# Peptides against a protein of PDB entry 2L9B: the designs that were tried, part 1

All scores and structures are predictions.

Target 1, 91 residues: chain A of PDB entry 2L9B
Amino acid sequence: ANFLSQKFPELPSGIDVNINMTTPAMMISSELAKKPKEVQLKFLQKFQEWTRAHPEDAVSLLELCPQLSFVTAELLLTNGICKVDDLIPLA
Target 2, 91 residues: chain A of PDB entry 2L9B as posed
Amino acid sequence: ANFLSQKFPELPSGIDVNINMTTPAMMISSELAKKPKEVQLKFLQKFQEWTRAHPEDAASLLELCPQLSFVTAELLLTNGICKVDDLIPLA
Unless a header shows other numbers, all headers, positions and changes below count from the first letter of the chain.
Peptide ipSAE was made for these designs. It is ipSAE averaged over its two directions, with the distance scale d0 held at 1.0 Angstrom where the peptide's residues are scored. Compare it between designs on one protein only; published cut-offs may not apply.
A fold fails the geometry check if it doesn't show the stated peptide or something in it is severely misdrawn.

## One batch from the design tools (peptide; made by RFdiffusion4, then SolubleMPNN)

Design b1_p8_3_s2
Fold by OpenDDE base, seed 3:
Structure b1_p8_3_s2 (fold): chain B 91 residues (1-91), chain A 8 residues (1-8)
Amino acid sequence: as target 1 above (91 residues)
Amino acid sequence: AQKLLELL
């Protein structure tokens, strides 16, 4: 198990992506949606707490694993925590 | 990345 899976077990496991059939973003969205809502919310809570406690490490992690930014944004949107307009400044 | 974190 890698760092992410151990630290945030609520996340889907990494899998190979056949880029001829799909995109990484589509796969991530699909795999996230398969998780129960309570698991999605638990991840957000844990990630929120960790990022607040370790902001510099959090930035480094997001630079190392840019897909994690997508994960976070996707979960914030799909769980009604933020709106698309809230993410516009990040584009 | 920091801006996203600030939304949390």
Scores: peptide ipSAE 0.186, ipTM 0.792, DockQ to the pose 0.885
Fold by OpenDDE base, seed 4:
Structure b1_p8_3_s2 (fold): chain B 91 residues (1-91), chain A 8 residues (1-8)
Amino acid sequence: as target 1 above (91 residues)
Amino acid sequence: AQKLLELL
């Protein structure tokens, strides 16, 4: 198993995306929504703790795996932890 | 990426 699957087993496995039918973002949102809320929250907690302990590694990981940034933002929004306005400064 | 981390 790779680093992401071992460290964050709460994440869904990677899948192919047919961009003629949908967008990658829509597919990520759909796959995340299939996970129980407790699993989503567990990921956020573990990811928060890891990024605070290893900020340089976290930046490198997000650059290497940009979909992880979307995952994090999506889960923060859908679980009511932040609002869209909180993400505007990131755009 | 750092700004996203600040939201956590």
Scores: peptide ipSAE 0.190, ipTM 0.796, DockQ to the pose 0.874
Fold by OpenDDE base, seed 1:
Structure b1_p8_3_s2 (fold): chain B 91 residues (1-91), chain A 8 residues (1-8)
Amino acid sequence: as target 1 above (91 residues)
Amino acid sequence: AQKLLELL
């Protein structure tokens, strides 16, 4: 229904987080892991292409949806595309 | 955010 779901259908649907049991980051990691690897990689590919074509809009989107930065980082790490050291410069 | 985009 929202822009992210329409543009990147590979992303899991948003759900409420039970902060008594987990953190938002843990929940995101869990939901991402439920998606098939091919879906995870498809998102990364599409997001990479879109961000390269629309860098200014990509920055705005990441400001609007900061969880998307975590999503991207998590998928890069869990799929062995990058290491934690590769993300340190982002901090 | 821009640094992450550069990583991609």
Scores: peptide ipSAE 0.183, ipTM 0.790, DockQ to the pose 0.891
Fold by OpenDDE base, seed 2:
Structure b1_p8_3_s2 (fold): chain B 91 residues (1-91), chain A 8 residues (1-8)
Amino acid sequence: as target 1 above (91 residues)
Amino acid sequence: AQKLLELL
């Protein structure tokens, strides 16, 4: 298992993406939605706590794995924790 | 990425 799978087992496993049929973002969104709400919220809480405890490592991880930024944003939006306007500063 | 962390 890779680092993400070990640290955040709530995340779906990585899968191949056929870009002729969909986009990576759509695939991620779909896979996340398959997880129970409790699992989604558990990930968000764990990730929040970890990023606050290890901000420098968190930045490095998000730079290495930009898909994780999408995951986090998607879960925040779909669970009603933030609004699209809250993500504007991320651009 | 930094701004995302700040949002959390």
Scores: peptide ipSAE 0.180, ipTM 0.785, DockQ to the pose 0.847

Design b1_p8_3_s3
Fold by OpenDDE base, seed 3:
Structure b1_p8_3_s3 (fold): chain B 91 residues (1-91), chain A 8 residues (1-8)
Amino acid sequence: as target 1 above (91 residues)
Amino acid sequence: ARKLLEFL
């Protein structure tokens, strides 16, 4: 188990992606969608709490694991918590 | 990344 899976067990395990057949973003979206809504929301809650408690570490983590930013945005959108327009200024 | 975190 890698660091992300240990810290956030609600996340899908990392897997190799054949970029000739799909993109990493599509793979992430697909794997996230396989998780129950309750698990998705649990991750969002835990991640929100952790980032608020450890903002410096959170920045470092997002730099180390840029896919986590995509995960967060994707889950916010797919669970109706925000709109795409809300995220545009954050880019 | 910081702006996203502040949004959360």
Scores: peptide ipSAE 0.339, ipTM 0.864, DockQ to the pose 0.833
Fold by OpenDDE base, seed 1:
Structure b1_p8_3_s3 (fold): chain B 91 residues (1-91), chain A 8 residues (1-8)
Amino acid sequence: as target 1 above (91 residues)
Amino acid sequence: ARKLLEFL
């Protein structure tokens, strides 16, 4: 068990990535899609609340776990919460 | 990361 899984149990566990015809982003997207929508939305809500309450810790976490930024963006997009154009200025 | 957090 890792820190992320314990703090945000809605997230999928990490898995090995097959580098042949696959990117880490593709794997993350696939694993996220396996979670029920209610679980995806619960993560987003909890993560949003936590980042607002603990902005310094959130920055540190995203530096340690940069994949979490992709997770967040992916879930925002796939659940229709924001558009790609909304994320472009954040790059 | 900071910009993303501010967006949330």
Scores: peptide ipSAE 0.343, ipTM 0.866, DockQ to the pose 0.812
Fold by OpenDDE base, seed 4:
Structure b1_p8_3_s3 (fold): chain B 91 residues (1-91), chain A 8 residues (1-8)
Amino acid sequence: as target 1 above (91 residues)
Amino acid sequence: ARKLLEFL
């Protein structure tokens, strides 16, 4: 497993993306949806707690792994934790 | 990134 999967084992391991067939965001969404809901929620809980405890490290991680921002937003939306309007001010 | 983290 890669760095992210080692730190957050609830995440998918990662796969290659053929940009001629689809977008990275679509692939991420598809891979996330393969995980059970309880695993998705567990990631969100752990990530939320970790980011609150280690905000500077969290900024560094999101800069290193920008896909993680999309992962977080996608899981918040698909699990009904927030609405699209809640994310607009963050863009 | 900071805005997202503050939202969480």
Scores: peptide ipSAE 0.334, ipTM 0.863, DockQ to the pose 0.810
Fold by OpenDDE base, seed 2:
Structure b1_p8_3_s3 (fold): chain B 91 residues (1-91), chain A 8 residues (1-8)
Amino acid sequence: as target 1 above (91 residues)
Amino acid sequence: ARKLLEFL
C-alpha cells in the first residue's frame, strides 16, 4: 500500500496509466467514481479535518502528492459541494 | 495548494 492509501484508506490504490488512451486526471476520476458516495464523502470530511489540524503538513503532502489536489477538487465538484467557479481562484 | 487548503 502506498502512503496515501495508508493515510486515507478511502482513496483508491494507484494503477498504471496508458497515456495514449487516457489522461491521469481521467483515470483518477474514473477510479474515484467507483467508490461509494459514502466513502467519497468520508474522505472529504477526514481530509478537511486533517488539513485544518495540520496545515503545514497538509501543504507538504499536497506538494509531495499533487494528484491529491485533483482528487479533492474532483470530489468537491462531483458531490455538488462546490462549483467550478469556486475552484478557479484556488489554482 | 495553500489556497485549496484554506478553502477546505
Scores: peptide ipSAE 0.339, ipTM 0.865, DockQ to the pose 0.831

Design b1_p8_4_s1
Fold by OpenDDE base, seed 4:
Structure b1_p8_4_s1 (fold): chain B 91 residues (1-91), chain A 8 residues (1-8)
Amino acid sequence: as target 1 above (91 residues)
Amino acid sequence: KLVEFLAS
């Protein structure tokens, strides 16, 4: 098990992506949506707390795993925690 | 950055 699966078990397990059938982003969104809302919110809470405690490590992790930035943004948006306009300045 | 946003 990798760091992400151990630290954030709320995330879906990795799956094969057929880029000829769909985009990786669409597949990630679909897999995230399969998780209960409570699980999605729990991930966000844990990730936020970890980020506060370890901001340098969080930066490194997001650089290493850019898909995690997408995951976080997607969950923030779909759960109504923030708006698209809140994320634009971060790009 | 996203990290700063989340940590705030």
Scores: peptide ipSAE 0.338, ipTM 0.866, DockQ to the pose 0.859
Fold by OpenDDE base, seed 2:
Structure b1_p8_4_s1 (fold): chain B 91 residues (1-91), chain A 8 residues (1-8)
Amino acid sequence: as target 1 above (91 residues)
Amino acid sequence: KLVEFLAS
């Protein structure tokens, strides 16, 4: 198992696409939506805690796996944790 | 930037 699947088992497996592609993004969104809300929130909590504890590693991971940034943003939006305007400055 | 946002 790769790092992501092992560290964050809440994520769907087999997601490795470019964040800027519409079709892959829609596919990711669909797969994420299939997960129970509790699982989605658990991922966000774990990822937040991990990034707080290991910010440099988190940056490296997001550079290596930009699709993870999309996953995180999508879950934040769909669960009403943040708004689109909150994410714009992060680009 | 995303990491900083998540940490806040």
Scores: peptide ipSAE 0.324, ipTM 0.860, DockQ to the pose 0.908
Fold by OpenDDE base, seed 3:
Structure b1_p8_4_s1 (fold): chain B 91 residues (1-91), chain A 8 residues (1-8)
Amino acid sequence: as target 1 above (91 residues)
Amino acid sequence: KLVEFLAS
């Protein structure tokens, strides 16, 4: 198992993407939505806590795995934790 | 930026 799977088992393990049928972003969103809300929230909580404790490592991880930024944003929005306007300045 | 947002 890779680092993400080990550290954040709440995340989907991964799936093949057929870009002729969907976009990677759509696929990620779909897979995330399949997880129970409590699992989604647990990931956000754990990721936030880890980010607070290891901010430099978090930056490095997000650079290495930019899809994780999308995951985080998607979960924040879909769970009503923040609004799109909150994320715009982060771009 | 996202890290700072999450940490805040």
Scores: peptide ipSAE 0.337, ipTM 0.864, DockQ to the pose 0.866
Fold by OpenDDE base, seed 5:
Structure b1_p8_4_s1 (fold): chain B 91 residues (1-91), chain A 8 residues (1-8)
Amino acid sequence: as target 1 above (91 residues)
Amino acid sequence: KLVEFLAS
């Protein structure tokens, strides 16, 4: 078990990706959408709380796992928690 | 920036 699966069990396990048939982003989005809304929101809550308590570690984690930035953005957008305009300045 | 956004 890796850090992400241990700390944030709400996230789906890794899946096989075929870039020639679809994009990794599309596959990630699809897998995330399979989780119940309550599970998605629970992840966001836990990740936010952990980020508040350990901001330096959160930066390191997002550098180590860039896909987690996409996951977080996707869940924020699909659950209507923020708008695209809120994320644009973060790029 | 993303961390700061999430923490806010």
Scores: peptide ipSAE 0.338, ipTM 0.865, DockQ to the pose 0.898

Design b1_p8_4_s2
Fold by OpenDDE base, seed 2:
Structure b1_p8_4_s2 (fold): chain B 91 residues (1-91), chain A 8 residues (1-8)
Amino acid sequence: as target 1 above (91 residues)
Amino acid sequence: KLVEFLAK
């Protein structure tokens, strides 16, 4: 098992994506939505806490796994934790 | 920037 699966087991495992039928982003969103809300929120809490404790490692992780930035943004938005306007300045 | 946002 890799670091992400061990540290953040709330995340879905990788799946095959047929890019001719949908976009990877849509598939990520769909897979995230399949997880119970409490699991989604647990991931966000754990990721936030880890980021606070290890900000430099968090930067490195997001550079290595840019899809994790999308995951985080998607979960923040879909769970009403922040607004789109909150994320725009982060671009 | 995302890390900074999350760390707040």
Scores: peptide ipSAE 0.384, ipTM 0.874, DockQ to the pose 0.847
Fold by OpenDDE base, seed 1:
Structure b1_p8_4_s2 (fold): chain B 91 residues (1-91), chain A 8 residues (1-8)
Amino acid sequence: as target 1 above (91 residues)
Amino acid sequence: KLVEFLAK
């Protein structure tokens, strides 16, 4: 297992993406939505706590795995934790 | 910036 799977087991396993049928973002959104809300929220909590404790490592991880930024944003939005306007300044 | 946002 890779680092993400070991550290954050709440995340779905990677799957092959048919780029002719959908975008990577749509595929990620679909896979995330398959996880129970409790699991989604648990990931957000753990990731937040980890980023607080290890901010430099968190930056490095997001550089290595930019899809994780989308995952985090998507979960924040779909669970009503933040609004799009909250994320715009982060772009 | 996302890290700073989450750390709040």
Scores: peptide ipSAE 0.388, ipTM 0.876, DockQ to the pose 0.859
Fold by OpenDDE base, seed 3:
Structure b1_p8_4_s2 (fold): chain B 91 residues (1-91), chain A 8 residues (1-8)
Amino acid sequence: as target 1 above (91 residues)
Amino acid sequence: KLVEFLAK
């Protein structure tokens, strides 16, 4: 198991992406949506707590795995936790 | 920026 799967088991496992049929972002969104709401919320909670406790490591992780920023934003939006306007300044 | 947002 890699670091992400070990630390955040709520995340979907990696799958092959056929870019001729869809975009990586669409694949990520689709896989996330397959997870139960409680699992999605659990990830957000754990990730938030971890970022609070380890902000420097969180920055490094997001630099290493920029797709994780997309994951987080997507889950925040789809679960009604924040609005698009809340995320715009973070770009 | 995202980390700062989440930490709030």
Scores: peptide ipSAE 0.387, ipTM 0.876, DockQ to the pose 0.864
Fold by OpenDDE base, seed 4:
Structure b1_p8_4_s2 (fold): chain B 91 residues (1-91), chain A 8 residues (1-8)
Amino acid sequence: as target 1 above (91 residues)
Amino acid sequence: KLVEFLAK
């Protein structure tokens, strides 16, 4: 298993996307929503704690895996932890 | 920016 799957097993594995039918973002959102709320929140908690402890590694990871930024934002929004206005300045 | 946001 790779780093992401080992460190954050709460994340779904990647899937193929048919851009003629939907967008990659929509597919990610759909796959995330299939996970139980407690699993979604557990990921956010672990990722936040890891990011606090290893901010430079977190930056590197998000550069390597930009989809993870969307994952994090999506989970924050869908779980009511933050609002869209909170994320706009981060773009 | 996201990392900083999460760290707070």
Scores: peptide ipSAE 0.383, ipTM 0.874, DockQ to the pose 0.856

Design b1_p8_4_s3
Fold by OpenDDE base, seed 5:
Structure b1_p8_4_s3 (fold): chain B 91 residues (1-91), chain A 8 residues (1-8)
Amino acid sequence: as target 1 above (91 residues)
Amino acid sequence: SLVDFLAQ
């Protein structure tokens, strides 16, 4: 278990994220999509709260694990929490 | 950034 699995247990375990950015992110997103909406929303909520409390650590984490940015964005879009237009300025 | 976006 690494930091991510410990801090965010809603993330799927046992997935190789060392290949590249997109493919592992898509796999993680796919696994999360199989979980109940409650689990997906809980992950997003915990991640948001942790990010607010630890913004510098959050930046470092997203730099270390850029896959997480993709996963988060896709979950936000899929669950209708934000729109594509909200993410365009971040690109 | 995504962090700034999530902090909204």
Scores: peptide ipSAE 0.360, ipTM 0.855, DockQ to the pose 0.845
Fold by OpenDDE base, seed 4:
Structure b1_p8_4_s3 (fold): chain B 91 residues (1-91), chain A 8 residues (1-8)
Amino acid sequence: as target 1 above (91 residues)
Amino acid sequence: SLVDFLAQ
């Protein structure tokens, strides 16, 4: 029950996120990488569905917690869901 | 944006 869970109750549960930058992102990414692939994919699926339903909140979340964009990008890449070239235009 | 990309 962190700040993000309270502010964004529709977020996928099970991931603790702090409002900081790259180093926390690396820690989160490392912890997620330790989970089974099915868990990682389920997180991405839930996050995708939530962003579809709440695009404005998703933008606000990623602006408020920019490390989540790094974590999400790394999960997409490592699980073969997208390529680096897909993300470059989004920078 | 990343959100737009994810929402596809």
Scores: peptide ipSAE 0.343, ipTM 0.848, DockQ to the pose 0.890
Fold by OpenDDE base, seed 3:
Structure b1_p8_4_s3 (fold): chain B 91 residues (1-91), chain A 8 residues (1-8)
Amino acid sequence: as target 1 above (91 residues)
Amino acid sequence: SLVDFLAQ
C-alpha cells in the first residue's frame, strides 16, 4: 500500500503483506536482511521516530500489519540493539 | 507492547 511505502521507504517494495504475520513477516525480514546495515538501521530509526510521534497510530498499524512486529524484533536482535530477554515481556 | 518498547 502507498501508506507503508511512503511512510517507510526502506521497506522492500513489491511484497504483498496480508494479515498473516508468519510468512509475510519472514519474507520482509529476509529482504531487509539482504540490505546494508545502514538501511536496516535507518528503517528502525524512522519506525521508532514515527512510533514516538504517533503512538496510537503505531498500535493500530501493528494490529493491522502484525508482520511489522516480527520484522522489528528480528532487526533489533540481529543488529544487537536488544536481547531476547528484552522482548519476552512483549510476547 | 512493542510500541511502548520502541518509545523508550
Scores: peptide ipSAE 0.361, ipTM 0.854, DockQ to the pose 0.842
Fold by OpenDDE base, seed 1:
Structure b1_p8_4_s3 (fold): chain B 91 residues (1-91), chain A 8 residues (1-8)
Amino acid sequence: as target 1 above (91 residues)
Amino acid sequence: SLVDFLAQ
């Protein structure tokens, strides 16, 4: 078990995040896309709440695991929570 | 940042 799996059990395990940024992100996104919408939204909710409580750690985590930024953006867009224009300023 | 966006 790693930090991500402990904090966010909704994320799939067994993915090597050390390969590169894009491939692991795509795999994580694909696995989450197979889960019910409620699971996807629960992940987003927990991640949002944790980010509010630990903003410095959240920044560090996204720098350490930039794959998570892609996954989060993908989930936000896919579930209609935000639009592309909302994310452009963040890139 | 994405963190700031999510924290809203």
Scores: peptide ipSAE 0.339, ipTM 0.851, DockQ to the pose 0.891

Design b1_p8_4_s4
Fold by OpenDDE base, seed 4:
Structure b1_p8_4_s4 (fold): chain B 91 residues (1-91), chain A 8 residues (1-8)
Amino acid sequence: as target 1 above (91 residues)
Amino acid sequence: KLVDFLAS
C-alpha cells in the first residue's frame, strides 16, 4: 500500500475511472459518499492534525496529489464544516 | 493555502 493508504486508511481504495463516462470529480464524490460519516470525519481530523504537525509536507503532498485537495474540500462541504465562501479565497 | 486553512 502507498503512503496515503497507510496514513489515511479512511480514504477509499483506488478505482479506475473512465473519463469518457463520467468526470473524475464525480467518481471521487460518489466513492466518498459510500463511507460512513464517522469515517469521513475521522479522516478530516487525522488530516488536520497531520497538516498542523507537518505543514510543509502537507503542501508538497497536495501539490503531488491534487485530487486530495478535492477530497478534503468535498468532505468539509458535505459535512457542513465550512462554506464554499471559506474556500474561495484559497484558490 | 488549504493547508493553512486546515491548520488554523
Scores: peptide ipSAE 0.324, ipTM 0.864, DockQ to the pose 0.902
Fold by OpenDDE base, seed 3:
Structure b1_p8_4_s4 (fold): chain B 91 residues (1-91), chain A 8 residues (1-8)
Amino acid sequence: as target 1 above (91 residues)
Amino acid sequence: KLVDFLAS
């Protein structure tokens, strides 16, 4: 058990990635897509709320776990919450 | 930053 699993149980558990068969991004996207939409949205909501309450900690977490940035972006896009153009300035 | 985007 780690911080992410405990704080955001909606996230898929970590799994081994065979980069010869897929990319890490593809694996993340695939695992996220296995979660019900309601669970995906719940994560986004909780993460947003936590980020608002702890912005400095959120920055540190995203620096420590850059995968989480991809997760967030992916879920925002796939759930139609924002568009790619909204994320480009953040890059 | 993504954090700023989420917070807004």
Scores: peptide ipSAE 0.322, ipTM 0.863, DockQ to the pose 0.863
Fold by OpenDDE base, seed 5:
Structure b1_p8_4_s4 (fold): chain B 91 residues (1-91), chain A 8 residues (1-8)
Amino acid sequence: as target 1 above (91 residues)
Amino acid sequence: KLVDFLAS
């Protein structure tokens, strides 16, 4: 159990891999896809709301858990909420 | 930053 699991229970447990590695990324993507769409969207909504309310903490969390950035990006893309071009400028 | 994107 960690902060992510407690705060965002919609996320699959036990995922901790380098976001820049193709194979681990594919694994994460697969596990995320197993969650119902409603659960995926609920996470995104909760994370967005929390980020808006706690922007400094959100920055710190993303630095501590870079995999969370990957998760968020993946869910945004796979659910058609944003496009790859929307994420490129954030690099 | 991603946080800015999400907050926008």
Scores: peptide ipSAE 0.304, ipTM 0.855, DockQ to the pose 0.853
Fold by OpenDDE base, seed 2:
Structure b1_p8_4_s4 (fold): chain B 91 residues (1-91), chain A 8 residues (1-8)
Amino acid sequence: as target 1 above (91 residues)
Amino acid sequence: KLVDFLAS
């Protein structure tokens, strides 16, 4: 018997199981993906407009909530708005 | 910074 059969005897024979680590980033990505595309794009548009109008507050917010930087980057990438190389020079 | 990128 292999590892999976021994550890998970409940599995039907021939059924594969994915063994992956879950990180906060992965959880955020999964939740974002549940939102309709129009909602994702709406956030980006609103956040961009707000950032333009209140750049100092935007900096403070991203310092306070670094997860928001990840959210923004993730949405930019998954919606094809920018490339990874575009984000490398950023903090 | 990300803020500058977004504002562009």
Scores: peptide ipSAE 0.325, ipTM 0.865, DockQ to the pose 0.717

## One batch from the design tools (peptide; made by RFdiffusion4, then SolubleMPNN)

Design b1_p9_5_s2
Fold by OpenDDE base, seed 3:
Structure b1_p9_5_s2 (fold): chain B 91 residues (1-91), chain A 9 residues (1-9)
Amino acid sequence: as target 1 above (91 residues)
Amino acid sequence: LLDEFEKLV
């Protein structure tokens, strides 16, 4: 029962990853794709609203959990909401 | 997944 799972239940739960066979990013991408589109979009909406309301906390969270930046970018890209060119200026 | 990634970073 960590902060991320409680605040954003749409995210996949933590699991053990065999680091010798795959990367965390690859595993995250695969598991995100298993979530229904509606759940993916719901997360994006909730995270967007939360970050707007709590920008300082959002920065701290993204620094602590860089995987969350990857998750957000991945969902934006895979759902056709933005393109890679849109993210380059933010890198 | 997120917990595992966090541990590896």
Scores: peptide ipSAE 0.045, ipTM 0.673, DockQ to the pose 0.071
Fold by OpenDDE base, seed 1:
Structure b1_p9_5_s2 (fold): chain B 91 residues (1-91), chain A 9 residues (1-9)
Amino acid sequence: as target 1 above (91 residues)
Amino acid sequence: LLDEFEKLV
């Protein structure tokens, strides 16, 4: 559908969030966890490669879609790739 | 996942 879905099909489809029932962060975490580990890792790999190849576009994208920063951090943490302390300097 | 128009963090 949108740019993210086309470029990174490993990501879940966008959904509406009822903030009266949950927080957006909780919903994102839940949806990501539904994907197989290999799919999660594939996204991280592709996003890393794309970011290195298109650094200016990557900055613009993450500025436009701050939820994608959360997604990336969540996947790094839940897959044991980095620690919370590693992310503090980036916050 | 949130749509591209919704800001989270």
Scores: peptide ipSAE 0.047, ipTM 0.699, DockQ to the pose 0.109
Fold by OpenDDE base, seed 4:
Structure b1_p9_5_s2 (fold): chain B 91 residues (1-91), chain A 9 residues (1-9)
Amino acid sequence: as target 1 above (91 residues)
Amino acid sequence: LLDEFEKLV
């Protein structure tokens, strides 16, 4: 229905976050981990290719959806593609 | 995922 779900179907559907003692980041990490590794890698590949083709749109999307920055970083880290120190210079 | 209008803290 929304742009993200249509463009990147590998992502989990949006959900309401019930904040008790669970942070949004924890919820995102949990939902991402439910997806098979091949699906996670497919998202990273597609997002990388789209970003290269549409760099300005990618910046706008990440500003609109800051959770997507966390998603991308989390997937890069958990799949062993980068280290935390690789992301610090981008802060 | 978070709703598109929800910001990550």
Scores: peptide ipSAE 0.045, ipTM 0.687, DockQ to the pose 0.106
Fold by OpenDDE base, seed 2:
Structure b1_p9_5_s2 (fold): chain B 91 residues (1-91), chain A 9 residues (1-9)
Amino acid sequence: as target 1 above (91 residues)
Amino acid sequence: LLDEFEKLV
């Protein structure tokens, strides 16, 4: 339907968030963790390839959808691809 | 990914 779901179907589908019990970040982390590792890694691969091919569009997308920056960082960290210190220079 | 209605999308 929307751009993200079409281009990156590995991302979780939309769900309601109960902000009284959890934060949006925790909810995102939880939903990502429900996806198989291979699906998580496939998203990272596809997003990396797309970003390399369309760097300006990638910047615009991340500005429009700041949650996607968190998603990417979370997946990099939880899959042991990078450490927190690796992300600091990019902030 | 959250929309303005506090929905993960």
Scores: peptide ipSAE 0.037, ipTM 0.659, DockQ to the pose 0.075

